# Peptides against a protein of PDB entry 5K2M, part 35

Target 1, 273 residues: chain A of PDB entry 5K2M
Amino acid sequence: MRIGITYTVLRREEMAIKERAGEFGEVVMLHEDDLLFPGNYDLDVVIIRNVSHFKALYTARLFESEGIPTVNSSRLIFEAGDKLFATLRLAGKVPVPEWKAALSEGGALRVPDSLGYPLVSKPVFGSWGRLLAKVNDRDSLEAVLEHRKWMKNPLYGIHYFQEFVEKPGRDIRSYVIGGEFVGAIYRYSNHWITNTARGGKAEPCSDPEVEELSVKAWEAFGEGALAIDIFESEKGLLVNEVNPNMEFKNAARVTGADMAGKLVEYAVEVAKT

## One batch from the design tools (peptide; aimed at target 1 Y7 N245 N250)

Design b2_p18_8_s2 (made by RFdiffusion4, then SolubleMPNN; from b2_p18_8, 7 letters changed)
Fold by OpenDDE base, seed 1:
Structure b2_p18_8_s2 (fold): chain B 273 residues (1-273), chain A 18 residues (1-18)
Amino acid sequence: as target 1 above (273 residues)
Amino acid sequence: SEEEEELRLAEEIEEAAE
């Protein structure tokens, strides 16, 4: 078994994946600078750990074009890494925050007629709460839309909105790999954007309802390794988003779960199919 | 670039988690 690992930065996650992959076969570390296509890669599977969503997507697709399966697949990265496409998958299987998508400013201005205020404006791509806006009123909506007009990337013209969910000062991040629940954490924040990157504390989450919901959320995609963001709302648990390029250092530390090992085991399984 | 911003943010996450 020859396992490739693509990466941008050798983080603790990539180190852990490398170490665990070594138990299953020969490991080939592939920095982004090493990736040229078409190429002659002698690999049975590639674990995709590129930081950029788009770099990860294209890397996966390029290996697949060479007949080498990837974890995650380009399909999964594409569908899960786009907030709108992910919502479309999730909404069919699990509770999600109420949402609207608009393809124009004129359409976006009508979103409050359906969802009311406050709203959350999100780009369809991006991570770590970038360009998230809590929209409390018409003036704020107009401001967000005005700013989007000057952004060069056409994807900023896709207007994705959610209802604002009141959270109990935390959210949940769970991990499902190959359909198996691996673990979950609470992420605490005093800010409405809960992210450990913004100084949030992580604690273990042991909740059977979270586990069940996480697996169902994964089943909406039906493959790969996903981090799943869940809100605790007055309406119950809501699946907010998924991440096909998961960070798990903090979660692994807090829960003691062998997330790197589970990822490698799944990659080995994929290689054998 | 978007990639550079993602890298910077990833580094900030790592630093904040230590």
Scores: peptide ipSAE 0.019, ipTM 0.568, DockQ to the pose 0.120
OpenDDE base, seeds 2, 3, 4, 5: peptide ipSAE 0.019, 0.017, 0.029, 0.018; ipTM 0.565, 0.559, 0.700, 0.604; seed 4 fails the geometry check

Design b2_p18_8_s3 (made by RFdiffusion4, then SolubleMPNN; from b2_p18_8, 8 letters changed)
Fold by OpenDDE base, seed 2:
Structure b2_p18_8_s3 (fold): chain B 273 residues (1-273), chain A 18 residues (1-18)
Amino acid sequence: as target 1 above (273 residues)
Amino acid sequence: SEFEKELEEAIRIEEEAE
């Protein structure tokens, strides 16, 4: 078994994946600078750990074109890594925050007629809460839309909005790999954007409802390894988003779950299929 | 923190790629 691991930065996650992969076969670390296609890669599977969503997506697709399966697949990265496309998958299977999408400023200005204020404006791509805006009123909406006009990436012209969900000072991050629930954590923050990456505290989450919901959310996609963000709302648990390129250092530390091992085991399974 | 530095670097790289 030859396992490739693509990466941008050698983080604790990549080190853990490398270490665990070494127990299953030969490991080939592939920095982004090492990637050139078409190539003649002698690999049975590639674990995708590129930081950039788009680089991860294209890397996965390029390996697949060489007949090498990836974890995650380019299909999963595409569908799960886009907040709108992910919402479309999730909405048919699990509770999600109320949302609207608009394709123009004129359309976006009508979103409050349906969802009211406050709203959350999200780009369809991006991580770590970048460019999330709490939109409290018309003036704020106009400002967000005006700024979007001057952003270079055309994807910023896709206007994705959610209802503002009042959270109890935390959210939930769960992990499902190959359909198996691996673990979950609470992420605490005094800010409406909850992210442990911004200095938040993490604690273990042991809730059967979270486990069940997480598996259902994964089933909306039906493959791969996903981190799942869940809100505790007045309406119950809501699946906010999923991440096909998960960070798990904090979750692994807090829960003690062998997330890297589970990911590698799944990759080995994929390689044998 | 070390984690914050790692994150800042990851964010920077992602922003440069977008």
Scores: peptide ipSAE 0.017, ipTM 0.572, DockQ to the pose 0.774
OpenDDE base, seeds 1, 3, 4, 5: peptide ipSAE 0.017, 0.017, 0.016, 0.017; ipTM 0.577, 0.548, 0.531, 0.548; seeds 3, 5 fail the geometry check

Design b2_p18_8_s4 (made by RFdiffusion4, then SolubleMPNN; from b2_p18_8, 7 letters changed)
Fold by OpenDDE base, seed 3:
Structure b2_p18_8_s4 (fold): chain B 273 residues (1-273), chain A 18 residues (1-18)
Amino acid sequence: as target 1 above (273 residues)
Amino acid sequence: SEFEEELKLAEEIELEAE
């Protein structure tokens, strides 16, 4: 068994994945600078750990074109890594925050007629809460739309909105790999945007409802390894988004779950199919 | 500190993800 691991930055996650992969076979670390296609890669499977959503997507697709399966697949990265496409999959299977999509400024200005205020404007791509805006009124909506007009990437012209969900000072991040629930954590923040990488507290989440909902959310996609972000709302649990390029350092530390091992085991399974 | 290292890594990740 030859296992490739593509990466941008060697994080604790990549180190753990490398270590566990070594127990199953030969490990080939592939930094982004090492990737050139078409190439003669002698690999049975590739674990995709590129930081950029688009680099991860294209890397996966390029390996697949050479007959090498990837974890995650390019299909999963494409559908799960886009907030709107992910919502389209999730909405048919699990509770999600109310949402609207508009393809023009004129359409976007009518979104409050359905969602009301406050609402949240999100780009369809991006991580770490970048370019999230809480929109409280018409003036704020117009300002967000005006700024979007001058952004270079045409994807910023795809307007995705959610209802603003009041959270109890925390959210939930769960992990499902190959359809198996691996673990979950609470992420605490005093801000409406939660980010544990900037000093947020994490605690174990042991809730059967979270486990069941997380598996159902994964089943909306039907493959791969996903981190799932869940809100605790007055309406119950809501699946906000999924991440096909999951960070799990804090979750592994807090829960004791062998997330790196589970990911490698799944990759080995994929290689054998 | 572990926090400072994590913050630096997060900033680097944000830049790489753009």
Scores: peptide ipSAE 0.019, ipTM 0.542, DockQ to the pose 0.431
OpenDDE base, seeds 1, 2, 4, 5: peptide ipSAE 0.015, 0.015, 0.016, 0.016; ipTM 0.565, 0.567, 0.558, 0.564

## One batch from the design tools (peptide; aimed at target 1 T8)

Design b2_p19_1 (made by RFdiffusion4)
Pose (drawn by RFdiffusion4):
Structure b2_p19_1 (pose): chain A 273 residues (1-273), chain P 19 residues (1-19)
Amino acid sequence: as target 1 above (273 residues)
Amino acid sequence: DWRLEPPPAHWVERVEELE
């Protein structure tokens, strides 16, 4: 059993994964510098841990082209990692915040007629709560759209919006790996954006409703290891997003759950074809 | 942040060839 781990820097998550994988077989640490294709790699499975979402997608696709299964797969990395594609997959399967998509500035200006104010603008490929905007009126919408327009990345032209959900000073992050619920936390902040990457704080979450909803959200994709974001609202729990390159150091510390071990166990199972 | 940079061009070309 040879287990590859692709990484950019060795965060706590990557170190814990390396250790757990060592109990099952030879670990082959693959920095981005070690990635060259086409190439001969002798691996039964690769755990994708690249920090760049896009580098993780391409390395997963490239290893798949060498006949080497990846965790997560290139398909899941793309579908689950893009807010719009993921919302299309979650819709009708679990409750989600109301959302709209527009393809131009003019189309985006009509979004408030459907969603109302306040509304949330966010990039389709983003993480860590970056470039999220709470838009309370037309002037703010025009400001966000003008700035998005002048940004170089054509992906900023895909305008994705959600109604603003009044959360109780926190949100929920849960983890489902291979269909098994492995844990959840609350992420608190005095700011409506609660990511731990922006200073949000982790506490254990033992709400049985989140366990079931988290499995249903995972079932919309039917594979892999997903970190799932959930909002509490006046209309019950809403699934906001899913994440295919999960961070969990605060979550594992707070809940005591072995998220790195469970990811590895799942990877060994996929390594057996 | 350099860790968030896009994939190198030779990877993109390789993926295009595969597709």

Design b2_p19_1_s1 (made by RFdiffusion4, then SolubleMPNN; from b2_p19_1, 9 letters changed)
Fold by OpenDDE base, seed 2:
Structure b2_p19_1_s1 (fold): chain B 273 residues (1-273), chain A 19 residues (1-19)
Amino acid sequence: as target 1 above (273 residues)
Amino acid sequence: DPVFAPPPQEWVEKIKELE
C-alpha cells in the first residue's frame, strides 16, 4: 500500500501521521511544492493535511480526479470547512446554535429582528477564530458590515450569524474518525472565543452525551475525520462547527488517544474500498 | 499546565496568510 500525505507545514500531527502510516505501507510525503496535476500519482490513498482550506479542497479534488481516494474527501472538506454549509448539514441532525445567513448588508441588518442581540458574526471560512465578532448592538453590527465591504474576498459578503452562546469558560472539541468516536477535550479560555491556537488549558472530556452527539454530528456528513466543536449551553449541548482539517496534538496528548493511528487506519480502509 | 502550546507565532502568521 502506498499512502500519500499532503502538507503545507510539517507539524506534530503530520509527523505522527507519517510515523503511523509507515506501519501500514510506503509513505509518500507530498509538500504543496511537490503537487502538480495531472501527475499520474501511484498512490492508494492520500491523507490531506494542507493548512489552507481551499488548498486542501483542491488537492483532494485533484487526487480524486486521478482516481485516488482522499481522507478527507473533497466533498467533506467543502461541506465541513464552510461554516454555513456545515451548519446546513448539522442542523438537520443535531442541535446547533440558532443562526441566520444574509446575502446583503440590508439582509444582515434584519438578522437581529430574528435572533436578537448579542450575535456572533462569522466568516464562512477561516480558522483560529479569525474575524469572529461579538455583536452586542446595532452600532457594532453596522461596523462589522462596513468593514466587510472593504474585504477583498467576495465570501466576506456572505453574512453568517449565530446567537451568542454563554459558555462555562470552556468548550468541547471531540474527534470522530470513520464514524468512531476517538476522544474529546475541554478547552478552557477566559475569552468567549475558545481556541487551542490562542492558548488555554485542555482537559479530557469523558461524557457519554458528548460522544453520542459527536457521532451524530459526524453522521450528518457520513465520512472522514472530523474535529467537532461543541458548546455547553443552558439549552444543552450545541454543535457549533466541524473541522475537516483538524489539529489534534493537544487532544492526543491530553486524552492519550491515538488520533494519528485512527486517521491512518481509516485511510487504509478507504484505500481498500 | 497550559496544554495549549499555541503554534509558533511565525506559524500562526503563515496560516493567516494562507487563508
Scores: peptide ipSAE 0.014, ipTM 0.449, DockQ to the pose 0.041
OpenDDE base, seeds 1, 3, 4, 5: peptide ipSAE 0.013, 0.013, 0.016, 0.015; ipTM 0.472, 0.466, 0.495, 0.505; seeds 3, 4, 5 fail the geometry check

Design b2_p19_1_s2 (made by RFdiffusion4, then SolubleMPNN; from b2_p19_1, 9 letters changed)
Fold by OpenDDE base, seed 2:
Structure b2_p19_1_s2 (fold): chain B 273 residues (1-273), chain A 19 residues (1-19)
Amino acid sequence: as target 1 above (273 residues)
Amino acid sequence: DPVLRPPPEEWVKKIKELE
């Protein structure tokens, strides 16, 4: 068994994955600078850990073109890593925040007619809660839309909105790998954006409803390793988004779950299929 | 695109403090 691991930055997660992968076979670390295609890679599977969503997506697809399966697959990365595409998958399977998508400013200006205020404006791509905006009124909406016109990436012209969900000063991040629930954490923040990467505390979450919902959310995609962000709302649990390239060091630490091992085990299973 | 970039060093520090 030869396991590739692609990466941009050698984080604690990549170190843990490398270590665990070494128990199953030979490990080939592949920095982005090491990747040229087409290539003759002697690998049975590749674990994709590139930081950039698009780099991860293209890396996965490039290995797949060489006949090498990836974890996650390019399909999963594509569908789960885009907030709108992820919502399209999730909405048919699990409760999600109310959402609207508009393809123009004129369309976006009509979103409040359906969802009201406050809204959350999200870019369809990105990480760490960047460019999330709470839109409380018309003036704020117009400002967000005006700023989007000057953004270089055309994907900023895809206007994705959610209802603003009042959260109890935390959200939930769960992890499902190969359809198995691995663990979950609460992420605490005094800000409406509850991301531990921005300095929020993490605590273990042991809730059967979270486990069930997390598995159902994973089943909307049907493969791979996902982190799942869940809101505790007045309407119950809502699946906000998923991440096909999750950070898990905090969750692993807090829960004691062997997330790196589970990821490697799944990759080995994929390699054998 | 800054949205696709790694988190700022300040965020990395904050997360490490929680480890």
Scores: peptide ipSAE 0.012, ipTM 0.379, DockQ to the pose 0.045
OpenDDE base, seeds 1, 3, 4, 5: peptide ipSAE 0.013, 0.006, 0.006, 0.012; ipTM 0.379, 0.372, 0.395, 0.368; seed 1 fails the geometry check

Design b2_p19_1_s3 (made by RFdiffusion4, then SolubleMPNN; from b2_p19_1, 9 letters changed)
Fold by OpenDDE base, seed 1:
Structure b2_p19_1_s3 (fold): chain B 273 residues (1-273), chain A 19 residues (1-19)
Amino acid sequence: as target 1 above (273 residues)
Amino acid sequence: DPVLAPPPQEWVDYIEKLE
C-alpha cells in the first residue's frame, strides 16, 4: 500500500501520521510545492493535512479526480469546514446553538428579533476564532456589518450568527475517526473564545454523554476524521462546530489516545473500499 | 497541566492570505 500525506508544515500531527502510516506501507510525503495536477500519482489513499481549508479542499478534489481516495474526502472537507454547511448537517442530528443565517445587511439586522442579544457573529470560513465577534447590542451589530461590507472576500457577506452560549469557563474538543470515538479534552479559558485563549489548559474529558453526542455528530456527515467542538450549556451539550482538518497533538498528549494511528487505520480502510 | 498555545502567527497569516 502507498499512502500519501499532503502537508503545508510538518507539525507534530504530520510526523505522527507519517510514523504510523509507515507500519501499513510506503509513505509518500507531499508538500504543497510537490502538488501538480493532473499528475501520475501512484497512491492508494491520501491523507490531507494542508493547513488551509481551501487548499485542503482542492487537494482532496484533485486526487479524487485521479481516482485516489482521500481522508478527508473533498465532500467532507467542504461540508464540515464551512460553519454554516456544518450546522445544516448537525442540526438534523444533534443539539446545536440557536443560529441564523442572513444573506444581506438588511437580513442580518433582523437576526436579533429572533435570537436576541448577545449574539456571536462568525464568518462561515476561517480558523482559530478569527473574526468572531460577540455582539451585545444594535450598535455593535451595525459596526460588524459595516466592516463586513469592506472585506474583499464575498463570503464575508454571508452572515452567520449564533446565540451566545454561557460556558463554564471551558469547552470540549472530541475526536471521532471512522465513526469511532477516539477521545476528548476539556479546554479551559477565561475568555469566551476558548480556542484562541493564551494560557488555556487541556484536561482529559471522560463523559459518556460527550462520547455519544460526538459519534452522533460524526454520523451527520457519515465519513472521515472530525474534531468536534462541544459546549456545556444550561440547555445541555451543544455541538458548536466540527473541524475536518484538526490539530490533535494536545489531545493526544493529554488523553494518550492514538489519534494518528486511528487516522491511518481509517485511511487504510478507505483505500481498501 | 498542558498549556494550549495559539497557532503560530505564520499559520494565521498563511490562512488569511489563502482564504
Scores: peptide ipSAE 0.014, ipTM 0.513, DockQ to the pose 0.048
OpenDDE base, seeds 2, 3, 4, 5: peptide ipSAE 0.008, 0.014, 0.014, 0.014; ipTM 0.495, 0.504, 0.519, 0.501

Design b2_p19_1_s4 (made by RFdiffusion4, then SolubleMPNN; from b2_p19_1, 9 letters changed)
Fold by OpenDDE base, seed 3:
Structure b2_p19_1_s4 (fold): chain B 273 residues (1-273), chain A 19 residues (1-19)
Amino acid sequence: as target 1 above (273 residues)
Amino acid sequence: DPVLAPPPQEWIEYIESLE
């Protein structure tokens, strides 16, 4: 068994994955600078750990074009890594926050007619709560739309909105790998953006409802390794988003779950299929 | 409760440059 690991930065996660992969076979570390296609890669599977969503997506597709399976697949990275496409998958299987998508400024200005205020403006791509805006009124909406109009990336012209969910000063991040629930944590923050990448505290989450919902959310995609972000709302648990390029160092530390081992085991399974 | 370390600003900026 020859296991490739693509990476941008050697984080604690990549070190743990490398260590566990060494128990199953030969490990080939591939920094982004080492990747050139087409190429003659002698690998049975590649674990994709590129930090950029787009770098991860293209890396996965390029290995797949050489007949080498990837974890995650380019299909999963594409559908799960886009907030709107992820919502489309999730909404058919699990409760999600109310959402609207608009393809023009004129369409976006009508979103409050359905969602009301306050609402949240999200880019369809990006991490760590970047460019999330709580929109409390019409003037704020117009300001956000005006700023988006002058942003260079055309994807900022895809207007994705969500209802503002009142959270109890925390959210939940769970992990599902190959359809198996691995663990979950609470992420605490005094800010409405609770992402621990901006700082915060984590505690283990042991809730059977979270476990069941997390597995159902994974089943909306049907493959791979996903981190799942869940809100505790007045109307119950809501699946907010998923991440096909999960960080897990804090979750592994807090829960004691062998997330790196589970990821490698799944990659070995994929290699044998 | 264990405190989670955020990524450094330079790492955030690097990631943003790759998107």
Scores: peptide ipSAE 0.016, ipTM 0.505, DockQ to the pose 0.044
OpenDDE base, seeds 1, 2, 4, 5: peptide ipSAE 0.014, 0.015, 0.015, 0.019; ipTM 0.533, 0.525, 0.518, 0.556; seed 5 fails the geometry check

Design b2_p19_2 (made by RFdiffusion4)
Pose (drawn by RFdiffusion4):
Structure b2_p19_2 (pose): chain A 273 residues (1-273), chain P 19 residues (1-19)
Amino acid sequence: as target 1 above (273 residues)
Amino acid sequence: DPHMEISDEWLEKALEALS
């Protein structure tokens, strides 16, 4: 059993994964510098841990082209990692915040007629709560659209919006791996953006409703290891997003759950074809 | 964070490998 781990820097998550994988077989640490294709790699499975979402997608696709299964797969990395594609997959399967998509500035200006104010603008490929905007009126919408327009990345031209959900000073992050619920936390902040990457704080979450909803959200994709974001609202729990390159250091510490171990166990199972 | 970025050169090599 040879288990590959692709990484950019060795965060706590990558170190814990390396250790757990060592109990099952030879660990081959693959920095981005070690990635060259086409190439001969002798691996039964690769755990994708690249910090760049896009580098993780392409390395997963490249290893798949060498006949080497990846966790997560290139398909899941793309579908689950893109807010719009992921919302299309979650819709009708679990409750989600109301959302709209537009393909131009003019189309985006009509979004408030459907969603109302306040509304949330976010990039389709983003993480860590970056470039999220709470838009309270037309002037703010025009400001966000004008800035998005002048940004170089054509992906900023895909305009994705959600109604603003009044959360109770926190949100929920849960983890489902291979269909098994492995844990959840609350992420608190005095700011409506609650990511731990922006200073949000982890506490244990033992709400049985989140466990079931988290499995249903995972079932919309039917594979892999997903970190799932959930909002509490006046209309019950809403699934906001899913994440295919999960961070969990604060979550594992707070809940005591072995998220690195469970990811590895799942990877060994996929390594057996 | 620089680690979250992707260079054009790197992306082009990845696309060539899949072509």

Design b2_p19_2_s1 (made by RFdiffusion4, then SolubleMPNN; from b2_p19_2, 10 letters changed)
Fold by OpenDDE base, seed 2:
Structure b2_p19_2_s1 (fold): chain B 273 residues (1-273), chain A 19 residues (1-19)
Amino acid sequence: as target 1 above (273 residues)
Amino acid sequence: DPVAEISEEERKAYEEALA
């Protein structure tokens, strides 16, 4: 078996994936600079680890066009990596924060009529809480919308809002690979944006409700490897978002779960189908 | 000490790679 691994930066995750993949077959590391299509890739499966959502998406689709399956698939990356598209999938299966989408400034200005204040403005793409805004009032909403007008990417014209969820100074990151729950962590932060990538403490999360909810959230997509972000709210557990290009360094360290091994095992399974 | 998943330098590199 020949396993490709595409990457932008060789992180601890990519090193772990490479190491575990070597137990199953020949490993071919493919930096973004090595990728040229169409190409004659002799690979049975490709694990997608490009940092950019769009680069990951296009890389996956390009390999699929060559008849090579990917983990994650371009379909999953597309549906899960967009916060709005992910919400559309999730909302049919699991509790999610209340949300609104608007396609114009005029539409966006009416969002508080249904969600109230405070609300959270999110770009439909991005990582590490980038361009998240807590919108407390009309003036703040107008400011966010004004700034969006000057952003070059047309996707910033898609206005996605959520209710502001009061969290207990933490959120939950769980991992589901091939439909199997692998583990979960609490991510602690004194900021309303709980993300360990911005500095924070991680602790193991052992909660059967989290496990069940995480599997259900994965089932909304039905394939691949997902990190799932869950909020502990006054309304109960809410699935905030999913990530088809997960970081797991802290989760693996804290839980002791073999995230890289599970990902490789799933990729090997995909290669055999 | 809070264990960050990535350093500030790594974060900058990733932000550049996302552009």
Scores: peptide ipSAE 0.027, ipTM 0.636, DockQ to the pose 0.048
OpenDDE base, seeds 1, 3, 4, 5: peptide ipSAE 0.022, 0.026, 0.024, 0.027; ipTM 0.610, 0.632, 0.616, 0.600

Design b2_p19_2_s2 (made by RFdiffusion4, then SolubleMPNN; from b2_p19_2, 8 letters changed)
Fold by OpenDDE base, seed 3:
Structure b2_p19_2_s2 (fold): chain B 273 residues (1-273), chain A 19 residues (1-19)
Amino acid sequence: as target 1 above (273 residues)
Amino acid sequence: DPVAEISEEELERYLKALE
């Protein structure tokens, strides 16, 4: 078994994945600078750990074009890594926050007619709460839209909105790999954007409802390794988003779950299929 | 190659520098 691991930065997660992969076979670390295609890669599977959504997507697709399966697949990265496309998958299987998408400024200005205020503006791509905006009124909406108009990437012209969900000072991040629930954590923050990397605390989450919902959310995609962000709302649990490029160092530390091992085991299974 | 446990903010800065 020859396992490739593509990466941008060798983080704690990549080190753990490398270590666990070594138990199953030969490990080939592949920094982004090492990747040229078409290539002659002798690999049974590639674990995609590129930080950039687009780099991960294209890397996965390029390996797949050479007959090498990837974890995650380019299909999964594409669908799960876009907030709108992920919502489309999730909405058919699990409760999600109310959402609207608009393809023009004029359309976006009508979103409050359905969602009301406050609402949240999200880019369809991006991580760590980047460019999330809580929009409390018409003036704020107009300001966000005006700023988006001058952003260079055309994807910022895809206007994705959610209802603002009141959270109890925390959210939930769960992990499902190959359809198996691996673990979950609470992420605490005094800010409406909860992220442990932004100074939030993490605690173990042991809730059967979270486990069930997380598996169902994964089943909306039907493959791969996903981190799942869940809100505790007055309406119950809501699946906010999924991440096909999961960070798990905090979750692994807090829960004791072998996230890296589970990911490698799944990659080995994919290689054998 | 950058080998570090870096914050998300540092990672974002790194990624921007690669663009």
Scores: peptide ipSAE 0.016, ipTM 0.564, DockQ to the pose 0.058
OpenDDE base, seeds 1, 2, 4, 5: peptide ipSAE 0.015, 0.014, 0.016, 0.015; ipTM 0.512, 0.533, 0.552, 0.515; seed 5 fails the geometry check

Design b2_p19_2_s3 (made by RFdiffusion4, then SolubleMPNN; from b2_p19_2, 9 letters changed)
Fold by OpenDDE base, seed 2:
Structure b2_p19_2_s3 (fold): chain B 273 residues (1-273), chain A 19 residues (1-19)
Amino acid sequence: as target 1 above (273 residues)
Amino acid sequence: DPVAEISEEELEAYKKALE
């Protein structure tokens, strides 16, 4: 078996994936600079670890066009990596924060009529809480919308809003690979944006309700490896978002779960189908 | 240590890689 691994930066995750993949077959590391298409790739499966959502998406689709399956698939990356598209999948299966989408400034200005204040403005793409805004009032909403007009990427014209969820100084990140719950962590932060990538702390989360909800959230997509972000709210657990290009260094360290191994095992399974 | 942290240096590297 020949396993490709695409990457932008060789992180601890990519090193762990490489090491575990070596137990199953020949490993081919493919930096972004190595990728040219169409190409003659002799690979049975490719694990997608590009940092950029769009680079990951296109890389996956390009390999698939050559008959090589990817983990994650381009379909999953597309649906899960967009916050709005992910919400559309999740909303029918699991509890999610209340949300609204608007396609114009005029539409966006009416969002508070439904969600009230405070609300959260999110770009449909992005990581580490980039361009998340807590919108407390009309003036703040107008400011966010004004700034969006001057952003070059047309996707910033897609206005996605959520209710502001009061959290207990933490959120939950769980991991489901191939439908199997692998583990979960609490991510602590004093900021309303709970993300360990912004200097937060992580601790193990052992909660059967989280496990059940995480599997259900994964089932909304039905394939691949997902990190699932869950809020503890006054309404109960809410699935906020999913990540088809998950970081797991902190989670693996804290939980002791073999996330890299589980990912590779799933990729090997995909290669055999 | 049961607590995991990510450094600002690692975060900065990731930010650059996303651009």
Scores: peptide ipSAE 0.023, ipTM 0.623, DockQ to the pose 0.040
OpenDDE base, seeds 1, 3, 4, 5: peptide ipSAE 0.020, 0.016, 0.016, 0.018; ipTM 0.581, 0.543, 0.537, 0.537

